# Ledger of designs, part 9: peptides against a protein of PDB entry 7QUU

Target 1, 43 residues: chain A of PDB entry 7QUU
Amino acid sequence: DAVEPSVEKEYKKIISFRDTVFEGKHQQFLVPNNVRLKFLRDR

## One batch from the design tools (peptide; made by RFdiffusion4, then SolubleMPNN)

Design b2_p28_5_s2
Fold by OpenDDE base, seed 2:
Structure b2_p28_5_s2 (fold): chain B 43 residues (1-43), chain A 28 residues (1-28)
Amino acid sequence: as target 1 above (43 residues)
Amino acid sequence: EEEEKKKKEEELLKKIEEKIKELREEAR
């Protein structure tokens, strides 16, 4: 089944979050609000 | 404890990436 464009956008945000958080030795980079996942707000 | 939390998060993100790859291969 084709992944809905909404779900693919969420997956792209997860990848961008990984790259931003894990690129550069776990330095807390300010993740842009458009890339921030809702379930990570409570962490 | 913080390093173990980071390692668990990396493992979860890797599993998500593998699933995205599978879904893209199935959509061809």
Scores: peptide ipSAE 0.037, ipTM 0.469, DockQ to the pose 0.046
Fold by OpenDDE base, seed 4:
Structure b2_p28_5_s2 (fold): chain B 43 residues (1-43), chain A 28 residues (1-28)
Amino acid sequence: as target 1 above (43 residues)
Amino acid sequence: EEEEKKKKEEELLKKIEEKIKELREEAR
């Protein structure tokens, strides 16, 4: 099943968040406040 | 508490990476 391009876009945001927070790659990607994945808010 | 939250987040991130890899392989 072709994963909807919307879902792939959300997953790319999660990877970018990980790389910024966990890998110590101090690239100040201002993760726009809108990249707060909905599923990280509901837990 | 903070260390347990960090472990749970790392496990979730690994599952997400595996899923992205599968999706990229299926899209070829």
Scores: peptide ipSAE 0.034, ipTM 0.481, DockQ to the pose 0.046
Fold by OpenDDE base, seed 5:
Structure b2_p28_5_s2 (fold): chain B 43 residues (1-43), chain A 28 residues (1-28)
Amino acid sequence: as target 1 above (43 residues)
Amino acid sequence: EEEEKKKKEEELLKKIEEKIKELREEAR
């Protein structure tokens, strides 16, 4: 199934956020679960 | 209620990870 390019862009942003937060290329932010859920809900 | 919110979060994250895997397989 062709993923809609809108949905693909949102998932790419979630990946980039995960990589930025967890891969430690910039400060290991312990992202509070509430901020993680907001990022997923506000988009 | 907090455990149910945590479980729903974990389920949503799993669905996102599965969809990321599909998108990476389609881009290969």
Scores: peptide ipSAE 0.029, ipTM 0.437, DockQ to the pose 0.052
Fold by OpenDDE base, seed 3:
Structure b2_p28_5_s2 (fold): chain B 43 residues (1-43), chain A 28 residues (1-28)
Amino acid sequence: as target 1 above (43 residues)
Amino acid sequence: EEEEKKKKEEELLKKIEEKIKELREEAR
Protein backbone atom coordinates (compact mmCIF):
# COMPACT_ATOMS: atom_id res chain seq x y z
CA ASP B 1 0.00 0.00 0.00
CA ALA B 2 1.29 3.47 -1.03
CA VAL B 3 0.33 5.16 2.33
CA GLU B 4 3.51 4.33 4.34
CA PRO B 5 6.07 6.08 2.07
CA SER B 6 3.75 9.15 1.95
CA VAL B 7 3.54 9.44 5.78
CA GLU B 8 7.34 8.99 6.13
CA LYS B 9 7.92 11.76 3.53
CA GLU B 10 5.52 14.10 5.39
CA TYR B 11 7.25 13.37 8.73
CA LYS B 12 10.71 14.10 7.21
CA LYS B 13 9.31 17.45 5.97
CA ILE B 14 8.07 18.30 9.51
CA ILE B 15 11.60 17.59 10.89
CA SER B 16 13.22 19.70 8.13
CA PHE B 17 10.73 22.51 8.90
CA ARG B 18 11.52 22.35 12.65
CA ASP B 19 15.24 22.52 11.91
CA THR B 20 14.70 25.51 9.55
CA VAL B 21 12.57 27.48 12.07
CA PHE B 22 14.27 26.64 15.40
CA GLU B 23 17.93 26.03 14.38
CA GLY B 24 18.20 28.60 11.54
CA LYS B 25 19.22 25.76 9.17
CA HIS B 26 17.71 27.00 5.89
CA GLN B 27 16.88 23.75 4.08
CA GLN B 28 14.77 24.23 0.96
CA PHE B 29 12.14 21.48 1.16
CA LEU B 30 9.06 21.15 -1.05
CA VAL B 31 6.11 21.15 1.38
CA PRO B 32 2.98 20.08 -0.56
CA ASN B 33 0.34 22.86 -0.56
CA ASN B 34 -2.09 20.59 1.39
CA VAL B 35 0.47 20.12 4.27
CA ARG B 36 1.10 23.90 4.53
CA LEU B 37 -0.09 24.85 8.03
CA LYS B 38 -2.37 27.95 7.76
CA PHE B 39 -0.53 29.76 10.61
CA LEU B 40 2.80 29.64 8.64
CA ARG B 41 1.41 31.98 5.98
CA ASP B 42 3.13 35.28 6.65
CA ARG B 43 0.38 37.88 6.69
CA GLU A 1 23.10 15.87 18.86
CA GLU A 2 22.60 14.72 15.23
CA GLU A 3 22.59 11.03 16.32
CA GLU A 4 19.95 11.77 19.03
CA LYS A 5 17.76 13.54 16.42
CA LYS A 6 18.10 10.51 14.09
CA LYS A 7 17.09 8.11 16.93
CA LYS A 8 14.01 10.29 17.77
CA GLU A 9 13.06 10.33 14.04
CA GLU A 10 13.34 6.51 13.82
CA GLU A 11 11.23 6.06 17.02
CA LEU A 12 8.48 8.40 15.72
CA LEU A 13 8.46 6.72 12.27
CA LYS A 14 8.05 3.33 14.02
CA LYS A 15 5.08 4.67 16.09
CA ILE A 16 3.44 5.99 12.88
CA GLU A 17 3.90 2.58 11.16
CA GLU A 18 2.40 0.79 14.22
CA LYS A 19 -0.63 3.18 14.17
CA ILE A 20 -1.16 2.63 10.41
CA LYS A 21 -1.11 -1.15 11.07
CA GLU A 22 -3.72 -0.83 13.90
CA LEU A 23 -6.04 1.30 11.69
CA ARG A 24 -5.80 -1.31 8.88
CA GLU A 25 -6.67 -4.12 11.32
CA GLU A 26 -9.69 -2.13 12.70
CA ALA A 27 -10.95 -1.58 9.10
CA ARG A 28 -11.21 -5.41 8.44
Scores: peptide ipSAE 0.049, ipTM 0.489, DockQ to the pose 0.029

Design b2_p28_5_s3
Fold by OpenDDE base, seed 4:
Structure b2_p28_5_s3 (fold): chain B 43 residues (1-43), chain A 28 residues (1-28)
Amino acid sequence: as target 1 above (43 residues)
Amino acid sequence: EEEEKKKKEKELLEKIEEKIEELRKEAR
């Protein structure tokens, strides 16, 4: 099934968050204060 | 408590990475 481009974009944000928080890669990706992962919300 | 939160977050991120890799393989 083709992954919706919206979902792939949210996954890329999670990877960037991981790299910043866990790998100590101080790449200042300004994760916008509103990285609301919509698909990780329980319905 | 903070260490347990960090562990759960790491496990969630690993599952998300695995899923991203699967999706990249299916898109080829």
Scores: peptide ipSAE 0.035, ipTM 0.476, DockQ to the pose 0.046; fails the geometry check
Fold by OpenDDE base, seed 1:
Structure b2_p28_5_s3 (fold): chain B 43 residues (1-43), chain A 28 residues (1-28)
Amino acid sequence: as target 1 above (43 residues)
Amino acid sequence: EEEEKKKKEKELLEKIEEKIEELRKEAR
């Protein structure tokens, strides 16, 4: 199935978030309230 | 409680990584 380009953009944001968290950069990144993973809710 | 939250977050990230890897395999 072709991954929707919206879902790929969300995955890239999650990966960048992970890398920032695991690199020990305790930057309080406010996850913008609009980066709610919509695709995890529909199952 | 914070350690359990961190464990759940790690487990969720692992499932996301597995799904990204599956999608990368399907895209080849």
Scores: peptide ipSAE 0.030, ipTM 0.451, DockQ to the pose 0.048
Fold by OpenDDE base, seed 5:
Structure b2_p28_5_s3 (fold): chain B 43 residues (1-43), chain A 28 residues (1-28)
Amino acid sequence: as target 1 above (43 residues)
Amino acid sequence: EEEEKKKKEKELLEKIEEKIEELRKEAR
């Protein structure tokens, strides 16, 4: 199943956020609103 | 109902992990 390009872009944002948190570049565990998966809101 | 929610959450996390791995393979 080809994951929709919209969903892939949201996953790339979560990966980038996770990597930045694990690298110690972020002091806050709060997921920014621009990294939050939109398709998870409506389920 | 709570067990079914936990199962659906686990299945969603697994799909996210699979897609994370695919995107990491494409970035090599």
Scores: peptide ipSAE 0.036, ipTM 0.459, DockQ to the pose 0.040
Fold by OpenDDE base, seed 2:
Structure b2_p28_5_s3 (fold): chain B 43 residues (1-43), chain A 28 residues (1-28)
Amino acid sequence: as target 1 above (43 residues)
Amino acid sequence: EEEEKKKKEKELLEKIEEKIEELRKEAR
């Protein structure tokens, strides 16, 4: 089954977040609100 | 406390990577 383009966009955000967190040595980079995962808003 | 937060974050990222890899295998 082809991953919906909406779901693929969320995975690209997760990968970008990972790379930012691991490369950034836990510097609080202001993750732009457009990169915030929808499922992390309910926590 | 900071090390425990880092550990939990690493475990969450690993589970996300595993799920991305599964979906890439299913898409072939």
Scores: peptide ipSAE 0.033, ipTM 0.448, DockQ to the pose 0.045

Design b2_p28_7_s2 (from b2_p28_7, 15 letters changed)
Fold by OpenDDE base, seed 3:
Structure b2_p28_7_s2 (fold): chain B 43 residues (1-43), chain A 28 residues (1-28)
Amino acid sequence: as target 1 above (43 residues)
Amino acid sequence: DEEKKLLELAKKVKKGKEFREELLKELK
């Protein structure tokens, strides 16, 4: 099944966050609680 | 009807967890 549009929007935010914070290097960093994406949280 | 709805919900939740785990693996 295709990914729901709401999930796709959250996926794009994850990619944007990665590209901005990691600058393509995948370096380790501490993510503040207020910046954590809801998509990655357990519900 | 209610049992069918619960089964459909459980399948969606499981698929969503698997997708999140795959994405977290790719981000490492």
Scores: peptide ipSAE 0.022, ipTM 0.358, DockQ to the pose 0.064
Fold by OpenDDE base, seed 4:
Structure b2_p28_7_s2 (fold): chain B 43 residues (1-43), chain A 28 residues (1-28)
Amino acid sequence: as target 1 above (43 residues)
Amino acid sequence: DEEKKLLELAKKVKKGKEFREELLKELK
């Protein structure tokens, strides 16, 4: 099955989160709770 | 197909290669 656009969007946010946190920038961005890592929770 | 699509998406992002690989492993 093709990955839904919503899953791709979340995947990009995960990478962005990694870049802001683990690269030592310590930046935060808001991800709504209802969509936050939704596809991971469904697995 | 899902794994392939995620790999393609990961390749578009230059930073965090190792993290992408780990993430894709968890997404199997």
Scores: peptide ipSAE 0.022, ipTM 0.424, DockQ to the pose 0.077
Fold by OpenDDE base, seed 2:
Structure b2_p28_7_s2 (fold): chain B 43 residues (1-43), chain A 28 residues (1-28)
Amino acid sequence: as target 1 above (43 residues)
Amino acid sequence: DEEKKLLELAKKVKKGKEFREELLKELK
């Protein structure tokens, strides 16, 4: 099962966001645009 | 719509299954 490159890129953004949240260093933070999910920006 | 897109991603990418399931739970 090959993962489409664009899908893998979005997956990596999800993981990056998760890791940022789990660091727990800040109660509130601005998520960088490069880490935001593409479909959330397009809504 | 966003939930649907996340579900599609979860189906295509096998790794990180547990985290994807938690995200879907939060979107419901």
Scores: peptide ipSAE 0.025, ipTM 0.411, DockQ to the pose 0.077
Fold by OpenDDE base, seed 5:
Structure b2_p28_7_s2 (fold): chain B 43 residues (1-43), chain A 28 residues (1-28)
Amino acid sequence: as target 1 above (43 residues)
Amino acid sequence: DEEKKLLELAKKVKKGKEFREELLKELK
């Protein structure tokens, strides 16, 4: 069965966040509140 | 119909748990 679209959307946010953090830019970036992974907390 | 619906729900829950566990291992 397919992964729920909401879970896949949160997974894409993880990848985007990872790529931003590991670019090595020492600039403080604000993590948007909508990047919070609700499905991981609700396990 | 109710039994079939419960089995489908159980399969979705299992897949969701496995996906979360794999993702948590990669993020550690």
Scores: peptide ipSAE 0.023, ipTM 0.373, DockQ to the pose 0.056; fails the geometry check

Design b2_p28_7_s4 (from b2_p28_7, 10 letters changed)
Fold by OpenDDE base, seed 2:
Structure b2_p28_7_s4 (fold): chain B 43 residues (1-43), chain A 28 residues (1-28)
Amino acid sequence: as target 1 above (43 residues)
Amino acid sequence: DEEEKLKELAEKVKKGKELKEELLKELE
């Protein structure tokens, strides 16, 4: 079905925003080994 | 023409419902 170009543009913005938020939430951060070792020593 | 404006509004509402259903499918 031919969606109006304006509606399709807004759809693409919403999906792009969703994907950006998803990527940010699932971004793996590397915990430095020195920080992990400190945490284990302090217990 | 008021009838033409009502028809245009009805078409916009229909397209808005179609967009909503598409967005729901993409969020599943």
Scores: peptide ipSAE 0.044, ipTM 0.424, DockQ to the pose 0.027
Fold by OpenDDE base, seed 5:
Structure b2_p28_7_s4 (fold): chain B 43 residues (1-43), chain A 28 residues (1-28)
Amino acid sequence: as target 1 above (43 residues)
Amino acid sequence: DEEEKLKELAEKVKKGKELKEELLKELE
């Protein structure tokens, strides 16, 4: 069934926002080993 | 004209609920 293009656009925006927020929360920050070792040497 | 606009709005709301249910089902 053809959903009206206005309603479909609004739901697509909500999904895109949710996915962006979810990806940002689960992003594993790969801290480079050189940065981690510098933090331990400067204390 | 106002009654026809209310019928058109009711149809938009119905289609929006159907789309919402389909999108929620893809997320499970």
Scores: peptide ipSAE 0.043, ipTM 0.424, DockQ to the pose 0.030
Fold by OpenDDE base, seed 4:
Structure b2_p28_7_s4 (fold): chain B 43 residues (1-43), chain A 28 residues (1-28)
Amino acid sequence: as target 1 above (43 residues)
Amino acid sequence: DEEEKLKELAEKVKKGKELKEELLKELE
């Protein structure tokens, strides 16, 4: 197992964190159409 | 021993700069 230099490990962590945050920001919570709050349809 | 450690540190810093540049390109 090639011990990745400490600097490479730190940058890989930053990239992984960025990707996780980016995926989370683009994660469209598909609110099921049926959970669309009844009070918005009953108006 | 000190010269070898300085060379190893210089290589780590160089690789870190390359990865930083890649990270910046992916953020653009």
Scores: peptide ipSAE 0.043, ipTM 0.445, DockQ to the pose 0.029
Fold by OpenDDE base, seed 3:
Structure b2_p28_7_s4 (fold): chain B 43 residues (1-43), chain A 28 residues (1-28)
Amino acid sequence: as target 1 above (43 residues)
Amino acid sequence: DEEEKLKELAEKVKKGKELKEELLKELE
């Protein structure tokens, strides 16, 4: 059955929000090697 | 007129419940 367009729109917003939060939690930030080496030298 | 509006509301509630179940499944 086709869902009402208003209800489907809100559903899509919830899924988009979920995906954004998931990507933000699991996104690996690549720290450049030069920055890592700087932290080791400054200790 | 009022009976038709009540039928329309009942169909909207049914579709809303189906979407809620799908949402819960995707959040697992």
Scores: peptide ipSAE 0.041, ipTM 0.420, DockQ to the pose 0.026

Design b2_p28_8_s2
Fold by OpenDDE base, seed 3:
Structure b2_p28_8_s2 (fold): chain B 43 residues (1-43), chain A 28 residues (1-28)
Amino acid sequence: as target 1 above (43 residues)
Amino acid sequence: DEEKKKLEEEEEKKVEEKLEELKKELEE
């Protein structure tokens, strides 16, 4: 069933709000730059 | 604004519950 394009737009706003709230409250683990650079080199 | 606040409080509660479950599993 194709979700009505109006309902899909409202759902996208709800998800964007949730993600903004989650990112604001949860300190992203600041992976130290040395660990991030090692991980990118091993890929 | 009030619906957004309720959604925020519900998602926060679900995160806190999962963090408490994970802490309990690490103590066993």
Scores: peptide ipSAE 0.021, ipTM 0.347, DockQ to the pose 0.066
Fold by OpenDDE base, seed 1:
Structure b2_p28_8_s2 (fold): chain B 43 residues (1-43), chain A 28 residues (1-28)
Amino acid sequence: as target 1 above (43 residues)
Amino acid sequence: DEEKKKLEEEEEKKVEEKLEELKKELEE
């Protein structure tokens, strides 16, 4: 299935938001590539 | 205000815990 470019763009925004909020405050929450691919497939 | 900063840090920690739960659910 072609991942919709919209969903990839939203995912990148969520990750950038997370990194901005937790940068230098908390251990960076790592989203595994398998979870990313599942998220992009199930939308 | 140190009390406000501690509340914000506790809320950030609760968000991290929820993200870790979501990670587990997505890895299943």
Scores: peptide ipSAE 0.019, ipTM 0.348, DockQ to the pose 0.142
Fold by OpenDDE base, seed 4:
Structure b2_p28_8_s2 (fold): chain B 43 residues (1-43), chain A 28 residues (1-28)
Amino acid sequence: as target 1 above (43 residues)
Amino acid sequence: DEEKKKLEEEEEKKVEEKLEELKKELEE
């Protein structure tokens, strides 16, 4: 079954959004905001 | 966007569950 090009574009946007949100949250847990902000100030 | 908010809340929950599992494994 050929997925309509419209539906495939929407799925690609949802997947890209999910991955961006997940990576952003992982960075908040791996590096606490206070430590990240200190590291950025000490550079 | 309600759909984006719902997707964000679902990914938060999955990350929190994995972090709780990893914390438990480090206490054993």
Scores: peptide ipSAE 0.020, ipTM 0.340, DockQ to the pose 0.045
Fold by OpenDDE base, seed 2:
Structure b2_p28_8_s2 (fold): chain B 43 residues (1-43), chain A 28 residues (1-28)
Amino acid sequence: as target 1 above (43 residues)
Amino acid sequence: DEEKKKLEEEEEKKVEEKLEELKKELEE
């Protein structure tokens, strides 16, 4: 069944919202292992 | 900060569950 173009637009907004909310949490920083180990000790 | 991490993971899970519910409602 062809998804109505209204529903497809709302789905795209939900995906964009998900990606925006989690972008800051899942951002892969190439952090050197020594800095990562310091950060884990300070938690 | 293990307690803050657990709170953030619980909030993330609740947001993910709500987003999957909203996706399901758009597929009906």
Scores: peptide ipSAE 0.063, ipTM 0.498, DockQ to the pose 0.052; fails the geometry check

## One batch from the design tools (peptide; made by RFdiffusion4, then SolubleMPNN)

Design b2_p29_2_s2 (from b2_p29_2, 13 letters changed)
Fold by OpenDDE base, seed 3:
Structure b2_p29_2_s2 (fold): chain B 43 residues (1-43), chain A 29 residues (1-29)
Amino acid sequence: as target 1 above (43 residues)
Amino acid sequence: MEEEEKKKKEEEKVYKKIEELEKELEELL
């Protein structure tokens, strides 16, 4: 199923925000780039 | 102490912003 371009953009925004904050302050939190948000993991 | 408390408050703001964006994304799905 093709994820709508709106949903893909918002997902990329959340991941980029998470990664910017965690990479800059927690070099020990290797949140894998493939860790979907909890609600996206349960679908 | 003060720098660690500032760090913790900034992390809390980040988590709240992630939760808001997660909710917006759930409403789109």
Scores: peptide ipSAE 0.062, ipTM 0.470, DockQ to the pose 0.038
Fold by OpenDDE base, seed 5:
Structure b2_p29_2_s2 (fold): chain B 43 residues (1-43), chain A 29 residues (1-29)
Amino acid sequence: as target 1 above (43 residues)
Amino acid sequence: MEEEEKKKKEEEKVYKKIEELEKELEELL
């Protein structure tokens, strides 16, 4: 199932915000972008 | 102390905004 273009856009905002503010220092943000996007695509 | 409290309040606002965006993303799935 392809992730809807709107869902992919909002996810990219969350990731960009995370990377800008937390610099990956928080364990909740240590999940690679590709792994979460894969999990959302596999549902 | 005051700068650390300001930093914690800013981090809390950031966490709330991520939680809102994660919820909006879950509602779009």
Scores: peptide ipSAE 0.055, ipTM 0.456, DockQ to the pose 0.040
Fold by OpenDDE base, seed 2:
Structure b2_p29_2_s2 (fold): chain B 43 residues (1-43), chain A 29 residues (1-29)
Amino acid sequence: as target 1 above (43 residues)
Amino acid sequence: MEEEEKKKKEEEKVYKKIEELEKELEELL
């Protein structure tokens, strides 16, 4: 099992929190999800 | 009026918590 990078774990917490509380209606992040996921793939 | 103000305060707490988690993520980047 690859140990998920600490950054991926914190990203998953932010997304899970948003989706649970805002039902996906509030997508205003300081960094867009697609940009964050790109950055995590490029490291 | 009171229930709408309570809802707005809960939404504000949730936005602050997202901002904190985003800052923690930015410090890890």
Scores: peptide ipSAE 0.056, ipTM 0.451, DockQ to the pose 0.039
Fold by OpenDDE base, seed 4:
Structure b2_p29_2_s2 (fold): chain B 43 residues (1-43), chain A 29 residues (1-29)
Amino acid sequence: as target 1 above (43 residues)
Amino acid sequence: MEEEEKKKKEEEKVYKKIEELEKELEELL
């Protein structure tokens, strides 16, 4: 199903935060942008 | 030592901020 616009917005905040903070410093958190959090995959 | 401790404290702040955002997202599910 289409993820609700609110949930998609918060997911984009997590991804943007990860990319801004972890690019080059914390490679262990470099998850591909297509990998949803496990709890978002079942929707 | 001091630079490694500063790095560890920065990492801990980053983990806490991810946990906050994941919690906000879980509350919307």
Scores: peptide ipSAE 0.061, ipTM 0.463, DockQ to the pose 0.037; fails the geometry check

Design b2_p29_2_s3 (from b2_p29_2, 11 letters changed)
Fold by OpenDDE base, seed 4:
Parts: sequence; structure tokens; C-alpha cells
Structure b2_p29_2_s3 (fold): chain B 43 residues (1-43), chain A 29 residues (1-29)
Amino acid sequence: as target 1 above (43 residues)
Amino acid sequence: SEEEKLREEEEKKVEKKIEELKKELEELL
């Protein structure tokens, strides 16, 4: 069944949204240990 | 931390909405 081009575009938007939200939050910036320790103390 | 819990809660809300939209999309196919 040929997926309508509309439905494929909507699916690609959902996946792009997922990736943007999760990658932006789970990017482990290799924060130097001193900054990581400061961040854990300030929380 | 409290901010980690808030982040995990917001991630769970986003995940649920993605699952809903995937189901709606599957019903349209």
C-alpha cells in the first residue's frame, strides 16, 4: 500500500520532534568534573 | 535531584504524546 505523501510527512515530523527533544536533553556534554560537581551541589 | 525528577516527568509526557500520535498515524494507514 502506497503510504500517502501527507502521512509520511507527518511521521517524519513526529520522529524529528522526538529526536530534537530527546537528543537536546540527553546530550551528555562532557562537562568537566569540576562543573559537574558544582552543578550537583547547586541542585 | 528535584530537577532530574521534573525532567523525567516531562520526558514521560512527551513519550506518551509520541505514542498517541504514532497510533493515530497507524489508524490512518
Scores: peptide ipSAE 0.054, ipTM 0.527, DockQ to the pose 0.025
Fold by OpenDDE base, seed 1:
Structure b2_p29_2_s3 (fold): chain B 43 residues (1-43), chain A 29 residues (1-29)
Amino acid sequence: as target 1 above (43 residues)
Amino acid sequence: SEEEKLREEEEKKVEKKIEELKKELEELL
């Protein structure tokens, strides 16, 4: 059964909104501990 | 932190609304 292309577009928008809300908050740039330790050593 | 808890609570409200909208879309399919 072909999903109506309008409903597919709306679903994709909802998923993209969710992903944007969560990615923007959970992009802790996990600076690897080795890079963090190097940065602290170079100060 | 209190600010982190508030963010997690708002994220949980967003996720619930996303789940509701997914169900509404599934009912329209």
Scores: peptide ipSAE 0.055, ipTM 0.538, DockQ to the pose 0.030
Fold by OpenDDE base, seed 3:
Structure b2_p29_2_s3 (fold): chain B 43 residues (1-43), chain A 29 residues (1-29)
Amino acid sequence: as target 1 above (43 residues)
Amino acid sequence: SEEEKLREEEEKKVEKKIEELKKELEELL
């Protein structure tokens, strides 16, 4: 069944909201790879 | 960590709300 274009738009908004919330929370502080590698070596 | 647990609890709240909104959207189909 072809999902109505109205429903597809609302679904895309829900998915975009999910992705924005999770991407914002999973913005790992760009710990420079050199600092991360130093921390792993000093453990 | 306590911060990691708080993050996981907030993620679970967001996931539940997304599942509710998906069900509401499915009921409108």
Scores: peptide ipSAE 0.051, ipTM 0.520, DockQ to the pose 0.035
Fold by OpenDDE base, seed 5:
Structure b2_p29_2_s3 (fold): chain B 43 residues (1-43), chain A 29 residues (1-29)
Amino acid sequence: as target 1 above (43 residues)
Amino acid sequence: SEEEKLREEEEKKVEKKIEELKKELEELL
């Protein structure tokens, strides 16, 4: 059965939401160690 | 870490909500 283009759009939004939430929480911005060490020294 | 556990609990809440929305979407098909 051809999934209605409306339903496919909603599914894509749910997947994009999942990926954004998980990526946003698991994107440890790899703050380069040199920048982190500079921040700790300037404090 | 307590922060890591809180993150995992929030991810589980999001995952459950995604499963609910997928089920609602299957009922509309």
Scores: peptide ipSAE 0.055, ipTM 0.535, DockQ to the pose 0.024

Design b2_p29_2_s4 (from b2_p29_2, 15 letters changed)
Fold by OpenDDE base, seed 4:
Structure b2_p29_2_s4 (fold): chain B 43 residues (1-43), chain A 29 residues (1-29)
Amino acid sequence: as target 1 above (43 residues)
Amino acid sequence: MEKLKKELEEEEKVYKKLKELEEELKKLL
């Protein structure tokens, strides 16, 4: 069944939101795992 | 320490749920 263009557009928005919020949070920690674990230990 | 561990565990739970919803949506597409 061809996915309606409306459903595909909503899916792309959810994926873009996930990538921006979660990959953006994980990439803000381009701190090596040892320095991340140190920063998490000091809080 | 304990507050930040809880916040990270909650963020990881939300990330897993969003990844599950992504895989469910991919099956409907």
Scores: peptide ipSAE 0.030, ipTM 0.390, DockQ to the pose 0.028; fails the geometry check
Fold by OpenDDE base, seed 5:
Structure b2_p29_2_s4 (fold): chain B 43 residues (1-43), chain A 29 residues (1-29)
Amino acid sequence: as target 1 above (43 residues)
Amino acid sequence: MEKLKKELEEEEKVYKKLKELEEELKKLL
């Protein structure tokens, strides 16, 4: 059965939002552990 | 630390909702 183009478009938006929000915030920035731990301590 | 923990907890709630929606949409795909 062909996926309705509407449902596929909504799915792609959710995936793109997940990737943008979670890659941007949960990218293991290869921030040296000392800089990451300093940033965490200041918050 | 406390502000960052609240921000992360809000993000985890959003992630859970997105995962629930992803599993619902996968049943329609």
Scores: peptide ipSAE 0.029, ipTM 0.427, DockQ to the pose 0.026; fails the geometry check
Fold by OpenDDE base, seed 3:
Structure b2_p29_2_s4 (fold): chain B 43 residues (1-43), chain A 29 residues (1-29)
Amino acid sequence: as target 1 above (43 residues)
Amino acid sequence: MEKLKKELEEEEKVYKKLKELEEELKKLL
């Protein structure tokens, strides 16, 4: 059963959203926003 | 920091489950 191209497109959006949210949280863990903003100001 | 580590460990478990579901869905495509 070929999954409809619509379902594949929705799936790719869910994966892209997951990866963006996870990367965003992981970045906040590694580099708190206050430290990141300080680093950007001290450049 | 410790609370955020636990929250990330829980999110990593969810991420693994979503990745397993990803592989299952890719087998159905």
Scores: peptide ipSAE 0.029, ipTM 0.400, DockQ to the pose 0.033
Fold by OpenDDE base, seed 1:
Structure b2_p29_2_s4 (fold): chain B 43 residues (1-43), chain A 29 residues (1-29)
Amino acid sequence: as target 1 above (43 residues)
Amino acid sequence: MEKLKKELEEEEKVYKKLKELEEELKKLL
């Protein structure tokens, strides 16, 4: 049974949201906001 | 800082398990 294209699309959104939240937390932990802002300014 | 490290390491373990489950689900789709 092929999963309905709507269900697959919703699942991909949940995955993408989770990954974005996790990456955001991980980036905030590894790179303090002051260092991140400096890097963005010096680029 | 140390508390946040532990919380992140726990989140990384959960993330890995969820990613493994996703690859299993993708094989069923």
Scores: peptide ipSAE 0.028, ipTM 0.378, DockQ to the pose 0.035

